# Peptides against a protein of PDB entry 1MQS, part 77

Target 1, 223 residues: chain A of PDB entry 1MQS
Amino acid sequence: ILKMLFLNKDLNNNDNITTITDDIFNQQEIIWKVLILDIKSTATISSVLRVNDLLKAGITVHSLIKQDRSPLPDVPAIYFVSPTKENIDIIVNDLKSDKYSEFYINFTSSLPRNLLEDLAQQVSITGKSDKIKQVYDQYLDFIVTEPELFSLEISNAYLTLNDPKTTEEEITGLCANIADGLFNTVLTINSIPIIRAAKGGPAEIIAEKLGTKLRDFVINTNS

## One batch from the design tools (peptide; made by RFdiffusion4, then SolubleMPNN)

Design b2_p17_5_s3 (from b2_p17_5, 10 letters changed)
Fold by OpenDDE base, seed 2:
Structure b2_p17_5_s3 (fold): chain B 223 residues (1-223), chain A 17 residues (1-17)
Amino acid sequence: as target 1 above (223 residues)
Amino acid sequence: SKKRYEDFLSKYKSLYF
């Protein structure tokens, strides 16, 4: 998250948040930015950072993407939002309206190829592609509840997975979402887990999906 | 990779501009 707030520059990972922010604040020229969030990403940020941390990261204003936001044409913006068509359209509209000087786009999870192509196409049509400085998948679609505990914030997951009325399609879909969340978490932690799951249930489905994602990622990274 | 989208966008930029 801090890396993102500092425009995805490499940060020394061995320091606590306070040390990192203090060092950067003291050593680098502070680039004041607007942070644009959605409901989910707000929860993510709030779980690990305080308002003071945002300020130290150069965030002068933070707003929800769906809120009416005043133009700040001379201020760069960091978007940290869910990878949805709606958010893409809003970003493009903000670009069209010259709402900010620069656009640093960060998605909380993997943006599907079709949406990426849509974003690229729309941005190209605006003639303002030069204002798009970054487009990242941050793999940060989870909440940190404790230093060694996280939540995917999936509503009624347990109920859905254990309700006999739940369809196989619903279970499969939910398992995919859980696997995506776990994948994001694993990438963030930067450690490959040993996966243990009970056989014959949703846990196995999740484990298989997660395993596939991890394998695919390793293959693609080594390629 | 995290840079996948930047690279992709860059490619598209080069095609249209």
Scores: peptide ipSAE 0.028, ipTM 0.660, DockQ to the pose 0.072
Fold by OpenDDE base, seed 1:
Structure b2_p17_5_s3 (fold): chain B 223 residues (1-223), chain A 17 residues (1-17)
Amino acid sequence: as target 1 above (223 residues)
Amino acid sequence: SKKRYEDFLSKYKSLYF
Protein backbone atom coordinates (compact mmCIF):
# COMPACT_ATOMS: atom_id res chain seq x y z
CA ILE B 1 0.00 0.00 0.00
CA LEU B 2 2.73 2.46 0.89
CA LYS B 3 4.52 1.67 -2.33
CA MET B 4 1.34 2.51 -4.20
CA LEU B 5 0.95 5.76 -2.30
CA PHE B 6 4.47 6.67 -3.36
CA LEU B 7 3.57 6.09 -7.00
CA ASN B 8 4.87 2.53 -7.04
CA LYS B 9 8.47 3.58 -6.62
CA ASP B 10 10.89 1.23 -4.96
CA LEU B 11 10.99 1.79 -1.24
CA ASN B 12 13.46 0.40 1.23
CA ASN B 13 11.42 -2.36 2.82
CA ASN B 14 13.71 -2.82 5.78
CA ASP B 15 12.09 -0.17 7.90
CA ASN B 16 8.86 0.11 9.79
CA ILE B 17 5.99 2.01 8.17
CA THR B 18 6.54 4.92 10.51
CA THR B 19 10.23 5.11 9.73
CA ILE B 20 9.64 4.96 6.01
CA THR B 21 7.02 7.68 6.05
CA ASP B 22 9.05 9.86 8.37
CA ASP B 23 12.18 9.50 6.30
CA ILE B 24 10.43 10.30 3.06
CA PHE B 25 8.59 13.20 4.60
CA ASN B 26 11.78 14.65 5.98
CA GLN B 27 14.20 13.94 3.16
CA GLN B 28 12.24 14.56 0.00
CA GLU B 29 9.82 17.11 -1.24
CA ILE B 30 6.48 15.55 -0.64
CA ILE B 31 4.24 15.22 -3.65
CA TRP B 32 0.74 16.02 -2.52
CA LYS B 33 -1.86 13.76 -4.04
CA VAL B 34 -5.53 12.95 -3.93
CA LEU B 35 -6.51 9.39 -3.11
CA ILE B 36 -9.65 8.09 -4.80
CA LEU B 37 -11.19 4.97 -3.29
CA ASP B 38 -14.30 2.86 -3.48
CA ILE B 39 -16.10 1.23 -0.58
CA LYS B 40 -14.06 -1.94 -0.71
CA SER B 41 -10.67 -0.29 -1.05
CA THR B 42 -11.55 2.16 1.71
CA ALA B 43 -11.96 -0.76 4.06
CA THR B 44 -8.63 -2.18 2.92
CA ILE B 45 -6.75 1.07 3.45
CA SER B 46 -8.45 1.81 6.75
CA SER B 47 -7.52 -1.59 8.10
CA VAL B 48 -3.80 -0.86 7.90
CA LEU B 49 -3.29 2.91 7.72
CA ARG B 50 -4.40 5.87 9.76
CA VAL B 51 -5.17 9.32 8.46
CA ASN B 52 -1.82 10.50 9.72
CA ASP B 53 -0.09 7.76 7.74
CA LEU B 54 -1.87 8.91 4.60
CA LEU B 55 -0.83 12.46 5.29
CA LYS B 56 2.78 11.40 5.68
CA ALA B 57 2.50 9.65 2.34
CA GLY B 58 1.39 12.91 0.76
CA ILE B 59 -2.31 12.21 0.66
CA THR B 60 -4.03 15.47 1.47
CA VAL B 61 -7.51 14.42 0.47
CA HIS B 62 -9.16 11.06 0.10
CA SER B 63 -12.65 10.51 -1.25
CA LEU B 64 -14.94 7.93 -2.72
CA ILE B 65 -14.91 7.56 -6.47
CA LYS B 66 -18.70 7.89 -6.63
CA GLN B 67 -18.77 11.07 -4.59
CA ASP B 68 -18.93 14.47 -6.16
CA ARG B 69 -15.37 15.70 -6.15
CA SER B 70 -14.14 19.19 -6.88
CA PRO B 71 -11.66 19.56 -9.71
CA LEU B 72 -8.04 19.83 -8.65
CA PRO B 73 -6.38 20.20 -12.03
CA ASP B 74 -2.94 20.83 -10.56
CA VAL B 75 -2.98 17.84 -8.23
CA PRO B 76 -2.14 14.26 -9.17
CA ALA B 77 -4.61 11.55 -8.25
CA ILE B 78 -4.09 8.00 -7.11
CA TYR B 79 -7.01 5.75 -7.89
CA PHE B 80 -7.19 2.60 -5.81
CA VAL B 81 -10.42 0.95 -6.83
CA SER B 82 -12.06 -2.33 -7.77
CA PRO B 83 -11.62 -3.47 -11.38
CA THR B 84 -15.15 -2.72 -12.57
CA LYS B 85 -16.71 -1.15 -15.64
CA GLU B 86 -18.33 1.47 -13.45
CA ASN B 87 -15.03 2.59 -11.96
CA ILE B 88 -13.41 2.67 -15.39
CA ASP B 89 -16.18 4.89 -16.71
CA ILE B 90 -15.80 7.27 -13.79
CA ILE B 91 -12.03 7.45 -14.23
CA VAL B 92 -12.47 8.22 -17.91
CA ASN B 93 -15.04 10.89 -17.09
CA ASP B 94 -12.63 12.42 -14.61
CA LEU B 95 -9.98 12.36 -17.31
CA LYS B 96 -12.31 14.06 -19.79
CA SER B 97 -13.11 16.72 -17.23
CA ASP B 98 -9.44 17.36 -16.44
CA LYS B 99 -10.30 16.75 -12.83
CA TYR B 100 -6.67 16.07 -11.88
CA SER B 101 -3.23 16.70 -13.35
CA GLU B 102 -2.11 13.09 -13.49
CA PHE B 103 -3.80 9.74 -13.08
CA TYR B 104 -2.17 6.85 -11.25
CA ILE B 105 -4.58 3.97 -11.59
CA ASN B 106 -4.36 1.03 -9.21
CA PHE B 107 -6.83 -1.81 -9.18
CA THR B 108 -7.45 -3.84 -6.04
CA SER B 109 -7.22 -7.02 -8.11
CA SER B 110 -6.45 -8.03 -11.67
CA LEU B 111 -8.28 -6.08 -14.33
CA PRO B 112 -9.70 -8.47 -16.92
CA ARG B 113 -8.48 -8.08 -20.48
CA ASN B 114 -11.86 -6.97 -21.77
CA LEU B 115 -12.05 -4.16 -19.24
CA LEU B 116 -8.49 -3.11 -19.95
CA GLU B 117 -9.35 -2.91 -23.61
CA ASP B 118 -12.44 -0.90 -22.75
CA LEU B 119 -10.35 1.49 -20.68
CA ALA B 120 -7.84 1.84 -23.49
CA GLN B 121 -10.56 2.46 -26.04
CA GLN B 122 -12.28 5.13 -23.99
CA VAL B 123 -9.00 6.84 -23.17
CA SER B 124 -8.02 6.83 -26.83
CA ILE B 125 -11.16 8.76 -27.68
CA THR B 126 -10.34 11.47 -25.13
CA GLY B 127 -6.90 12.12 -26.55
CA LYS B 128 -5.62 12.56 -22.99
CA SER B 129 -3.72 9.33 -22.53
CA ASP B 130 -0.62 11.28 -21.54
CA LYS B 131 -2.26 12.10 -18.22
CA ILE B 132 -2.44 8.43 -17.32
CA LYS B 133 0.92 7.72 -15.77
CA GLN B 134 0.40 4.24 -14.35
CA VAL B 135 -1.95 1.28 -14.48
CA TYR B 136 -1.34 -1.40 -11.85
CA ASP B 137 -2.96 -4.49 -10.50
CA GLN B 138 -2.17 -4.21 -6.80
CA TYR B 139 -3.71 -7.45 -5.55
CA LEU B 140 -4.92 -5.78 -2.36
CA ASP B 141 -8.35 -7.29 -1.97
CA PHE B 142 -8.49 -8.24 1.71
CA ILE B 143 -8.89 -6.73 5.15
CA VAL B 144 -6.24 -6.84 7.84
CA THR B 145 -7.98 -7.59 11.11
CA GLU B 146 -4.87 -8.06 13.24
CA PRO B 147 -1.14 -7.82 12.59
CA GLU B 148 -1.00 -11.50 11.66
CA LEU B 149 -4.58 -12.01 10.56
CA PHE B 150 -6.58 -11.08 7.50
CA SER B 151 -10.08 -11.59 6.16
CA LEU B 152 -11.41 -11.89 2.63
CA GLU B 153 -14.75 -10.53 3.87
CA ILE B 154 -16.79 -13.15 2.07
CA SER B 155 -20.19 -13.30 3.69
CA ASN B 156 -21.74 -16.64 4.60
CA ALA B 157 -18.87 -18.65 3.16
CA TYR B 158 -19.13 -21.38 5.77
CA LEU B 159 -22.89 -21.60 5.43
CA THR B 160 -22.73 -21.79 1.64
CA LEU B 161 -20.07 -24.49 1.66
CA ASN B 162 -21.95 -26.63 4.17
CA ASP B 163 -25.51 -26.21 2.95
CA PRO B 164 -26.63 -29.42 1.24
CA LYS B 165 -28.78 -27.33 -1.09
CA THR B 166 -25.75 -25.54 -2.49
CA THR B 167 -24.99 -26.67 -6.02
CA GLU B 168 -21.62 -27.94 -7.16
CA GLU B 169 -21.33 -24.92 -9.41
CA GLU B 170 -21.91 -22.57 -6.50
CA ILE B 171 -19.34 -24.37 -4.37
CA THR B 172 -16.80 -24.34 -7.18
CA GLY B 173 -17.42 -20.68 -7.80
CA LEU B 174 -17.03 -19.78 -4.15
CA CYS B 175 -13.86 -21.86 -3.87
CA ALA B 176 -12.47 -20.03 -6.87
CA ASN B 177 -13.27 -16.67 -5.29
CA ILE B 178 -11.59 -17.70 -2.05
CA ALA B 179 -8.55 -18.94 -3.94
CA ASP B 180 -8.37 -15.62 -5.79
CA GLY B 181 -8.48 -13.73 -2.53
CA LEU B 182 -5.79 -15.89 -1.01
CA PHE B 183 -3.70 -15.49 -4.14
CA ASN B 184 -3.94 -11.72 -3.87
CA THR B 185 -2.95 -11.90 -0.22
CA VAL B 186 0.07 -14.09 -0.95
CA LEU B 187 1.26 -11.72 -3.65
CA THR B 188 0.89 -8.79 -1.29
CA ILE B 189 2.79 -10.48 1.51
CA ASN B 190 5.40 -11.49 -1.06
CA SER B 191 6.12 -14.78 0.65
CA ILE B 192 5.68 -18.33 -0.55
CA PRO B 193 3.11 -20.05 1.63
CA ILE B 194 2.96 -23.56 2.93
CA ILE B 195 -0.54 -24.68 2.09
CA ARG B 196 -2.29 -27.23 4.29
CA ALA B 197 -5.87 -28.30 3.79
CA ALA B 198 -8.19 -31.01 4.99
CA LYS B 199 -8.85 -33.69 2.42
CA GLY B 200 -12.17 -34.43 0.81
CA GLY B 201 -13.83 -31.03 1.04
CA PRO B 202 -13.85 -27.42 -0.11
CA ALA B 203 -10.55 -26.75 1.63
CA GLU B 204 -8.82 -29.18 -0.69
CA ILE B 205 -10.41 -27.57 -3.73
CA ILE B 206 -9.28 -24.15 -2.58
CA ALA B 207 -5.76 -25.38 -1.88
CA GLU B 208 -5.48 -26.94 -5.32
CA LYS B 209 -6.77 -23.83 -7.06
CA LEU B 210 -4.44 -21.61 -5.07
CA GLY B 211 -1.49 -23.87 -5.75
CA THR B 212 -2.20 -23.78 -9.46
CA LYS B 213 -2.49 -20.00 -9.48
CA LEU B 214 0.78 -19.60 -7.63
CA ARG B 215 2.62 -22.01 -9.89
CA ASP B 216 1.26 -20.33 -12.99
CA PHE B 217 2.23 -16.94 -11.67
CA VAL B 218 5.79 -18.03 -10.90
CA ILE B 219 6.16 -19.60 -14.31
CA ASN B 220 4.83 -16.53 -16.07
CA THR B 221 7.03 -14.14 -14.12
CA ASN B 222 10.17 -16.18 -14.67
CA SER B 223 9.62 -16.73 -18.40
CA SER A 1 4.41 -7.98 -13.02
CA LYS A 2 1.84 -5.83 -11.24
CA LYS A 3 2.45 -3.10 -13.77
CA ARG A 4 0.13 -3.17 -16.74
CA TYR A 5 0.88 0.24 -18.16
CA GLU A 6 2.75 -1.12 -21.15
CA ASP A 7 -0.06 -3.49 -21.92
CA PHE A 8 -2.49 -0.62 -21.61
CA LEU A 9 -0.47 1.51 -23.99
CA SER A 10 -0.18 -1.34 -26.43
CA LYS A 11 -3.91 -1.81 -26.47
CA TYR A 12 -4.46 1.92 -26.65
CA LYS A 13 -2.32 2.21 -29.73
CA SER A 14 -3.84 -0.83 -31.36
CA LEU A 15 -7.35 0.46 -30.79
CA TYR A 16 -6.60 4.00 -31.85
CA PHE A 17 -4.87 3.11 -35.17
Scores: peptide ipSAE 0.023, ipTM 0.580, DockQ to the pose 0.068
Fold by OpenDDE base, seed 4:
Order: C-alpha cells, then structure tokens, then sequence
Structure b2_p17_5_s3 (fold): chain B 223 residues (1-223), chain A 17 residues (1-17)
C-alpha cells in the first residue's frame, strides 16, 4: 500500500510504517496527491493506515470514486479501486474533464483483459493517454485485521455456504469470490501455500479454484 | 488511435506488494 502511495517506487519493506513515512518525509520533497477510493478499497486502506500516515505519504485529500469531487487539475491522482466497468468509465470521465493533472491507476485485483482493452480504447479516444502514468494490478483486495491476520470481509459467508436454501450456483459464485480473495493474498505475501481443505464441501471447491488460479498464474508469468 | 492504444497497454503492469 505504501509503495502504491509513493507512486510504486521501491521502499524498504523491513521498516515499519512510521519509519518509512518519516524517512521519506524528511529526505524527499513530498508530492501532494489525491487518493480516489471505492468502498472496498477504503476498507483496505483504513485497515492498515491512519490519516496521519496518508498525510505523510503525500495524500492531501481522499474521496470516493462515486462521490462528486471537485476538480484539481494541477494535482496528480492515485486511483485505488476495484476492477469494474463502472470504475473504468468514471476514471475515463475524470480524464476527459481534466479533473486531475496525472492519473496513477491501481486496481485492487487483476483487471480482466476485456476491461483493460476497454480502458485503453476509451483513453485512446480521449487523446489524453499521456496523463495516464501508471496502470497496476495491486492484488490488495483484503482487510488486515491484525498483524499476520487478514479477512476477506465477506458478509454472511458461513451462513450462505451452509444454508440448505442456497443454490448451487450461489455457492459456486461465492466460492469463486473467496478463491479470488485468497489468490490476491497469496500473491501479496509472495509465498506458495500448501492448500488443505476438507473434502465434499465448499472448502474443497475453494481449494480447487485457488489451486487452478495459482497454477495458471505461474504458467502465464513464466511464458 | 491504435498507436495510442498499444502505448497505453505497454504501461500496464502487475505489481506485488
């Protein structure tokens, strides 16, 4: 997260947040930026960083992507949002309106190919592609509850998975979402897990989906 | 348009935390 807030520059990950922010604050000129979030990414950021941490990272203001935002044409913006068509359209509209000087786009998870192409196509039509400075998949779609513990913050997941009235399609869909969240977490930790799951239930479905995602990622990254 | 499209795609990266 801090790396993203510092425009994806390399940071020493061994230091605590305070040390990192203080060192950067003291050694480098702060580039003031706007941080644009959605509901999910707001929770992610808030789970790790305090307001003072954001300030030290050069975030002068943060807002929700769906909220009415005042134009700051001389200020660069960091978008940290879910990879959705809706968010893409809003970003492009902000670009068209010259709402900010520069656009650093970070998605909480992997942007699907079709949406990436859509984004690129729309930006190309605007003639303002030079303002798009970065587009990153951050794989940060989870909540840190405490050190070395995370949550996907899926409401009523247990109830949904164990309710006999829940359809198989609903279960499969939820399992896919859980697997996506776990996948993002694994990539963030940068360690290959040993996956264990009980057989004959949702846990097995999740494990299988996660395993497939990890294998596919490794294959695609090495090819 | 196509050139700008390709240029934009070249900026896309996956970043690990």
Amino acid sequence: as target 1 above (223 residues)
Amino acid sequence: SKKRYEDFLSKYKSLYF
Scores: peptide ipSAE 0.071, ipTM 0.650, DockQ to the pose 0.724
Fold by OpenDDE base, seed 3:
Structure b2_p17_5_s3 (fold): chain B 223 residues (1-223), chain A 17 residues (1-17)
Amino acid sequence: as target 1 above (223 residues)
Amino acid sequence: SKKRYEDFLSKYKSLYF
């Protein structure tokens, strides 16, 4: 998260967030930015950072993407939002209106190719693609509950997976969502996990999906 | 337009390769 707030630059590995922000501040002048969030990403940020941490990272103001926001044409903006068509349309509208000086777009999870193409097409029509400085998948679609514990914040997951009335399609879809969340978490931690799951149920399905995603990612990254 | 589209794709793909 801090890396994103510093425009995806490399950070020194320190144990203290304050030390990290202070070290960066001492190395270069702080760049003031606007942070644009949605409901889900707000929860993610709030689980790890305090308001003071955002300020030290150069965030002058933060707002929800769906809220009416005043133009700050001389201020760069960091978007950290879910990869949805709605959010893409809003970002493009903000670009059209010259709401900010630069656009650093970060998605909470992987942006599907079709949506990336849509974004690119819309931006190309505006003629303002030069203002878009970054487009990143951050893989930060989870909430940190404790230093070594996280939540994917999937409502009623246990009930859905254990209800006999739940359809196979619903189970498969939910398992895919869980696997995606776990995948994002693993990428954030930057280590290959040992996967343990009970056999004969949804846990096994999730483990298999996650294993496949990790293998595919490793293959693609090494090629 | 085509070039800009390709630039976005290139930037995005660089995250995975």
Scores: peptide ipSAE 0.057, ipTM 0.669, DockQ to the pose 0.365

Design b2_p17_5_s4 (from b2_p17_5, 10 letters changed)
Fold by OpenDDE base, seed 3:
Structure b2_p17_5_s4 (fold): chain B 223 residues (1-223), chain A 17 residues (1-17)
Amino acid sequence: as target 1 above (223 residues)
Amino acid sequence: SSSSYQSFLSKYKNLYF
């Protein structure tokens, strides 16, 4: 929890909360933030942290996600909420309205892939993906920078990949479509990427297909 | 075929890392 409040930086876990907050307070400028919670996460935070701990962590205001909140466009926000469609929609609406300067999203439990895809799709439509700095759950932690978070608008991709009736060939076909989308994205960005992918799965298939397309393109443009 | 499919799916999650 403290790690989250300090934007998921590494903290020395051997010290008590007071020592950690005091050390951080003395060593660096405090970034003042808004903390947005739901009912479940409120209980979690209250069980571990004191009001003074929140202040030392730079939390100026904390509110429930479903409550009406005043815009603070110059203040970064930390979300610590359940991974639900409702909460995702609210976060996206807050993004659309420029309610805060930056968005650090922490889900209280595992974020299902379908909801991650939904978040990515909605954010991509807003054109404000650069304001989302982090997305975390118990298994995922990543910094979001463009074009790392975007949608290819492939319908039912998650369902196709997770349906036990789907064949490997069908999945390979989907990977080809993804590679095409990525290729078009690369052309739009006007930068040739270094491709890294895990071996033995769809990542490798996508990487190989994309690599081939890029090589062919470079050869044809230099000719 | 089922084992290869499961192996294939196990690698899909790595697209997010």
Scores: peptide ipSAE 0.006, ipTM 0.374, DockQ to the pose 0.018
Fold by OpenDDE base, seed 1:
Structure b2_p17_5_s4 (fold): chain B 223 residues (1-223), chain A 17 residues (1-17)
Amino acid sequence: as target 1 above (223 residues)
Amino acid sequence: SSSSYQSFLSKYKNLYF
């Protein structure tokens, strides 16, 4: 997150957030930026950073992507939003209207190829591709509530998984989504988990899916 | 840093109020 706020520049990872922000704030020219969020990313940011941290990172204003936002043509914008067609369309519209000087786009999770292609196509039509400085995926599909507890903030997950009316396809899909979120969490924390799950239920399915994803990732990164 | 922030606020004060 901090890396994103500093336009994905290399930061020394060994220091606390406060130390990093203080050092940068005091020693370097601050680039003032607008931060555009959605509901999900707002929760994520709020769980990790304080308002003062955002300020020290050069974030002067933060707004929701769907909110009416005034043009700031001289100010660079950081988007930290979900990879959805709707958000892409809004970003492209903001680009067309010259709403900001530069666009740093960070998706909160993996951007599907079809959406990437859509983004690229729409941007190409605008003729303003030079204003898009960055496009990144993030692995921040979780909210930290306390040091030892986090949530994926999936509404009604328990109910859906335990409702006898839920189809096998729906259960499998939800389990996959949960596993993806957990996988992203693991990558973000940069620690290999010991997975504990109850047997004979959705938790086991999720654990198996997560295990597979982790194994595949390790194999692919070491080859 | 404080001066730049205040300058920014001055320029876009209507966004903060």
Scores: peptide ipSAE 0.000, ipTM 0.345, DockQ to the pose 0.022
Fold by OpenDDE base, seed 2:
Structure b2_p17_5_s4 (fold): chain B 223 residues (1-223), chain A 17 residues (1-17)
Amino acid sequence: as target 1 above (223 residues)
Amino acid sequence: SSSSYQSFLSKYKNLYF
């Protein structure tokens, strides 16, 4: 998140948030920018950062993507939003309207290829592709509640997984979503986890899916 | 049209790890 707020510059991860923000604040000219969020990313940021951290990162204003926002054509914008068609369309509309000077787009999770192609196509039509400075998959589909505990903020996940009326298809689909979130979390932490799961239930399904994703990733990265 | 969006993809897409 901090890296994103500093336009994806390399940061020393060994320091705490306060030290990082202080060091950057003292060493670099602050680029003032607008932060555009959705409901999910707002919760994510709020769990990790304080208001003062945002200010030190040069965030002057933060707004919801669906909120009516005033044009700031001379101010760069950071989007930190879910990879959805709706959000892409809004970003493109903001681009068309010259709402901001520069666009730094950070998706909270992996952007599917079809949506990436859609974004690219729409941006190309505008003739304003030069204003798009970055498009990142952040792999931050989680909320930190405690130092060693996080949540994917999937509504009613426990109920759905434990309701005997839930179909196998629904369980499998939800497990896949959870595994995707966990995979993104692992990538963010940049550490290969030891996976422990109870046998005979959704936890095992999730563990298997996650394990497969990690193995595939390692193979593809080393190839 | 295909060339323009491919150029965009190659230039601006990055993965965060």
Scores: peptide ipSAE 0.016, ipTM 0.510, DockQ to the pose 0.568
Fold by OpenDDE base, seed 5:
Structure b2_p17_5_s4 (fold): chain B 223 residues (1-223), chain A 17 residues (1-17)
Amino acid sequence: as target 1 above (223 residues)
Amino acid sequence: SSSSYQSFLSKYKNLYF
């Protein structure tokens, strides 16, 4: 998250948030930026950072992507939003209107290929692709509740997985969503875990899906 | 327009690979 707020420059990850922000604040000229969030990413940011941390990171204004926002044509914008068609369309509209000077787009989770293609197509039509400085997938589809505990914020997950009335399709779908969230978490912490799960239930399904995602990722990263 | 599209896709291909 901090890396994103500093325009994805290399930061020493071994330092505490406060130390990183203080060091950068003291040593470098602060580039003031606008941070644009959605409801989900707002929860994510709020769980990890304080308002003062945002200020130290050079965030002068933060707002929701769906809110009416005043144009700041001389100010770079950081988008940290869910990979949805709606958010893409809004970003493109902001681009078209020259709402900001530069666009640093960060998606909270993996952007599907079809949406990436859509983004690319729309941006190409605007003729303003040069204003898009970065497009990243931050893999931050989770909420930090405690230093060593996180939540995927999936409502009624336990009930759904344990209700006899839940269909296999619903269970499989939910397991896929959980696996996606876990995958994002793993990538964020930059450590590949050993996955262990009980056999014969949702845990196994989740483990298999997660394992597949991780294997695929490793293969693609090493190639 | 097509060239710009392909260029853009190429530039951000690392999102998937």
Scores: peptide ipSAE 0.015, ipTM 0.538, DockQ to the pose 0.347

Design b2_p17_6_s1 (from b2_p17_6, 6 letters changed)
Fold by OpenDDE base, seed 4:
Structure b2_p17_6_s1 (fold): chain B 223 residues (1-223), chain A 17 residues (1-17)
Amino acid sequence: as target 1 above (223 residues)
Amino acid sequence: MDLTKEFKELVKKFKEE
């Protein structure tokens, strides 16, 4: 995985993740990249790497392939996704839309010949094959740890958020506090989460606030 | 496995068809 994050350059496998990331981080200028994941690869990444590891590898943003993603036309993207027709179609669409500057495609498992041909065929039509810098398939059979449920233990959060008597100001304040707590949790766990929240409620507000905090943190750290 | 070369070759092939 680390090799992939460093654009499949040779790494010293005798060192632990921290040593590798530290050494690389200190030796060369970091190329900032976007990491595109799916559900399966998210679990894989989360089981192996910490947020700090991703940061040290130059990953500024990570998102799900099926999620709406803002274009970053000047930023290279690493795809680490399952070898499926659906993912291939999305990658091609991202290519068509010039969503990123460069595409480093890494499939989480062996890519069948028919899918490789499909990818190539679709890319051939776009005229943008030059933006695809790498195509790899991986043989990663990582055991993903079970998702952990945790609580911020904020007193009466549910009641406050669902009480019709609660003012907008109170909701906003509580959402900010929750976002702060989540942000701190993320930093503590050293894992950049994919944020998912129900739309149209406090969860969305929290998600947006958390996203902003994380982005700001990354920007400030990278400055 | 690195499939880049093979991929690029396939792309060229399809462009020529």
Scores: peptide ipSAE 0.679, ipTM 0.966, DockQ to the pose 0.401; fails the geometry check
Fold by OpenDDE base, seed 1:
Structure b2_p17_6_s1 (fold): chain B 223 residues (1-223), chain A 17 residues (1-17)
Amino acid sequence: as target 1 above (223 residues)
Amino acid sequence: MDLTKEFKELVKKFKEE
């Protein structure tokens, strides 16, 4: 799962989740990403990761695949969903609509050959195959426990960012909270990461807020 | 499993069809 969040880069599996995220956070540029889940994968993620882990992995926002999601054409997306015809059709529709800048597709279990071919066929028609950077299927042998507060937090983030009734103040508030989390992480690690944020989405807002906080901190500590 | 290569090959095949 962590490997997936870091775009399937090689990770040392011998370390604890916290150590891995900290090391990557310190040594590599953070790329802000959107994480798209379904009900099953939400439970899986909730059983293994904390919200702070997602933040350290550069996950700006997370949402359910079946929910109406705002377009973020400059933001890369990680899909972690069940290998179903319905999910494939939604992914293809997202591709057609230029919902995101890049697509990293991870299926929660083995992808049948017929569905792989269906995905490829539909994508071939769109002419946008270059936006699909990765296709993975996974064999999750994890005990999925009932999601606790993690699922609630995911829902709150989604509602705040995608509800048309959400005020600018609420969006700003959520972005500030995320920036605070990242800031605390930076301070804990005692290393300033290189951050890449896509333009035109929450990632840019968060990056700006984080930058401001870091600058203010440096100024205050040197004073 | 990484299916990226296989996927890209399939896409190419369908485009040539």
Scores: peptide ipSAE 0.674, ipTM 0.966, DockQ to the pose 0.342; fails the geometry check
Fold by OpenDDE base, seed 5:
Structure b2_p17_6_s1 (fold): chain B 223 residues (1-223), chain A 17 residues (1-17)
Amino acid sequence: as target 1 above (223 residues)
Amino acid sequence: MDLTKEFKELVKKFKEE
């Protein structure tokens, strides 16, 4: 998995994950990347890596493949998804739309020949095959944990955020509190969060604040 | 497994058809 996050470059296998990430972080310029997952791969990554590991590997944003993702045409993308026709079609659509600068495709399990051919055929039609830098498949047998639902138990958060009488300062303060709660949850669970937020509202503010907190945490722990 | 080479070859094949 770490190898994949570093674009399948050779890594020294004798070092633990922390040592590898620290060494790379300290010695090399970090290439910032987007990580695209599905439900299965999210569980896999969460079982193996910490949030700090992803950030140290240069993962600036991670999202689900089926999520409506904003284009980042100047940022390379790592796909780590199940080998399905649906995922292949989405990847090809992302390619057609120039959603990312480069595509590093990693399938979570063996890619059948017919799907490889389908991917190649579709990509051939786009004329953008040069953007596909890597295609890998893997065999990963990890324990998948069931998702958990939790609440921050903040009273009347929705009402406060949607009340026209609420001041910008109050909204900002509440969003910060929510972000703090989520941040603490992330650290407690020691899992990688996928942040989904509606655009143009408090949810986006919360998402941004949470992202900043996570980044700051990684920077401060390395410093 | 690294499928990049095989993938690129397949892309080339389909472009030629």
Scores: peptide ipSAE 0.676, ipTM 0.967, DockQ to the pose 0.353; fails the geometry check
Fold by OpenDDE base, seed 3:
Structure b2_p17_6_s1 (fold): chain B 223 residues (1-223), chain A 17 residues (1-17)
Amino acid sequence: as target 1 above (223 residues)
Amino acid sequence: MDLTKEFKELVKKFKEE
């Protein structure tokens, strides 16, 4: 997985993840990249890497392949997704729209010949094959546990956030508390979350606060 | 496995057709 994040460069497999990321960070200029995942690969990465590991690997943003993603035409993208016709079609569409500067495609399991040919055929029509720098299939055998649902058990959070009499300061304070709880959860389970929130409401505030906390943590840890 | 070379060759073949 780390090798993939560093564009399949050779890594010293005898070192732990932290040592590898530190060595690369010290020896090479960080190339900032976008990481495109699906549900399965998200679980895989979360089980192996810490949040800080992604940042050290130069991952600036990660998102789900099926989500609407903003164009970043000057940023290279790493795809780590299941070898399906659907995902191939999405990748090709992203290529057509010049969504990213370069495409590093990594399938989570063996890519069937028919799908490889389909990908190649579609790409040939676009005239943009030069943007595809790598195509890999991986042989990762990870046991994905069942999704977990948890609650922070903050009393009256829903009522407070939906009461029109609640002040902006009260909402901000509550959102900060929720973000703190989520941050602690992330650190405890050592996962890498994809944060999604509805726009224009408290959820967005919480998401931004959580993002800031995670970034600050990484900066402080690396300083 | 690295499929890049094989992929590029396939793309070339399809472009020539």
Scores: peptide ipSAE 0.672, ipTM 0.966, DockQ to the pose 0.386; fails the geometry check

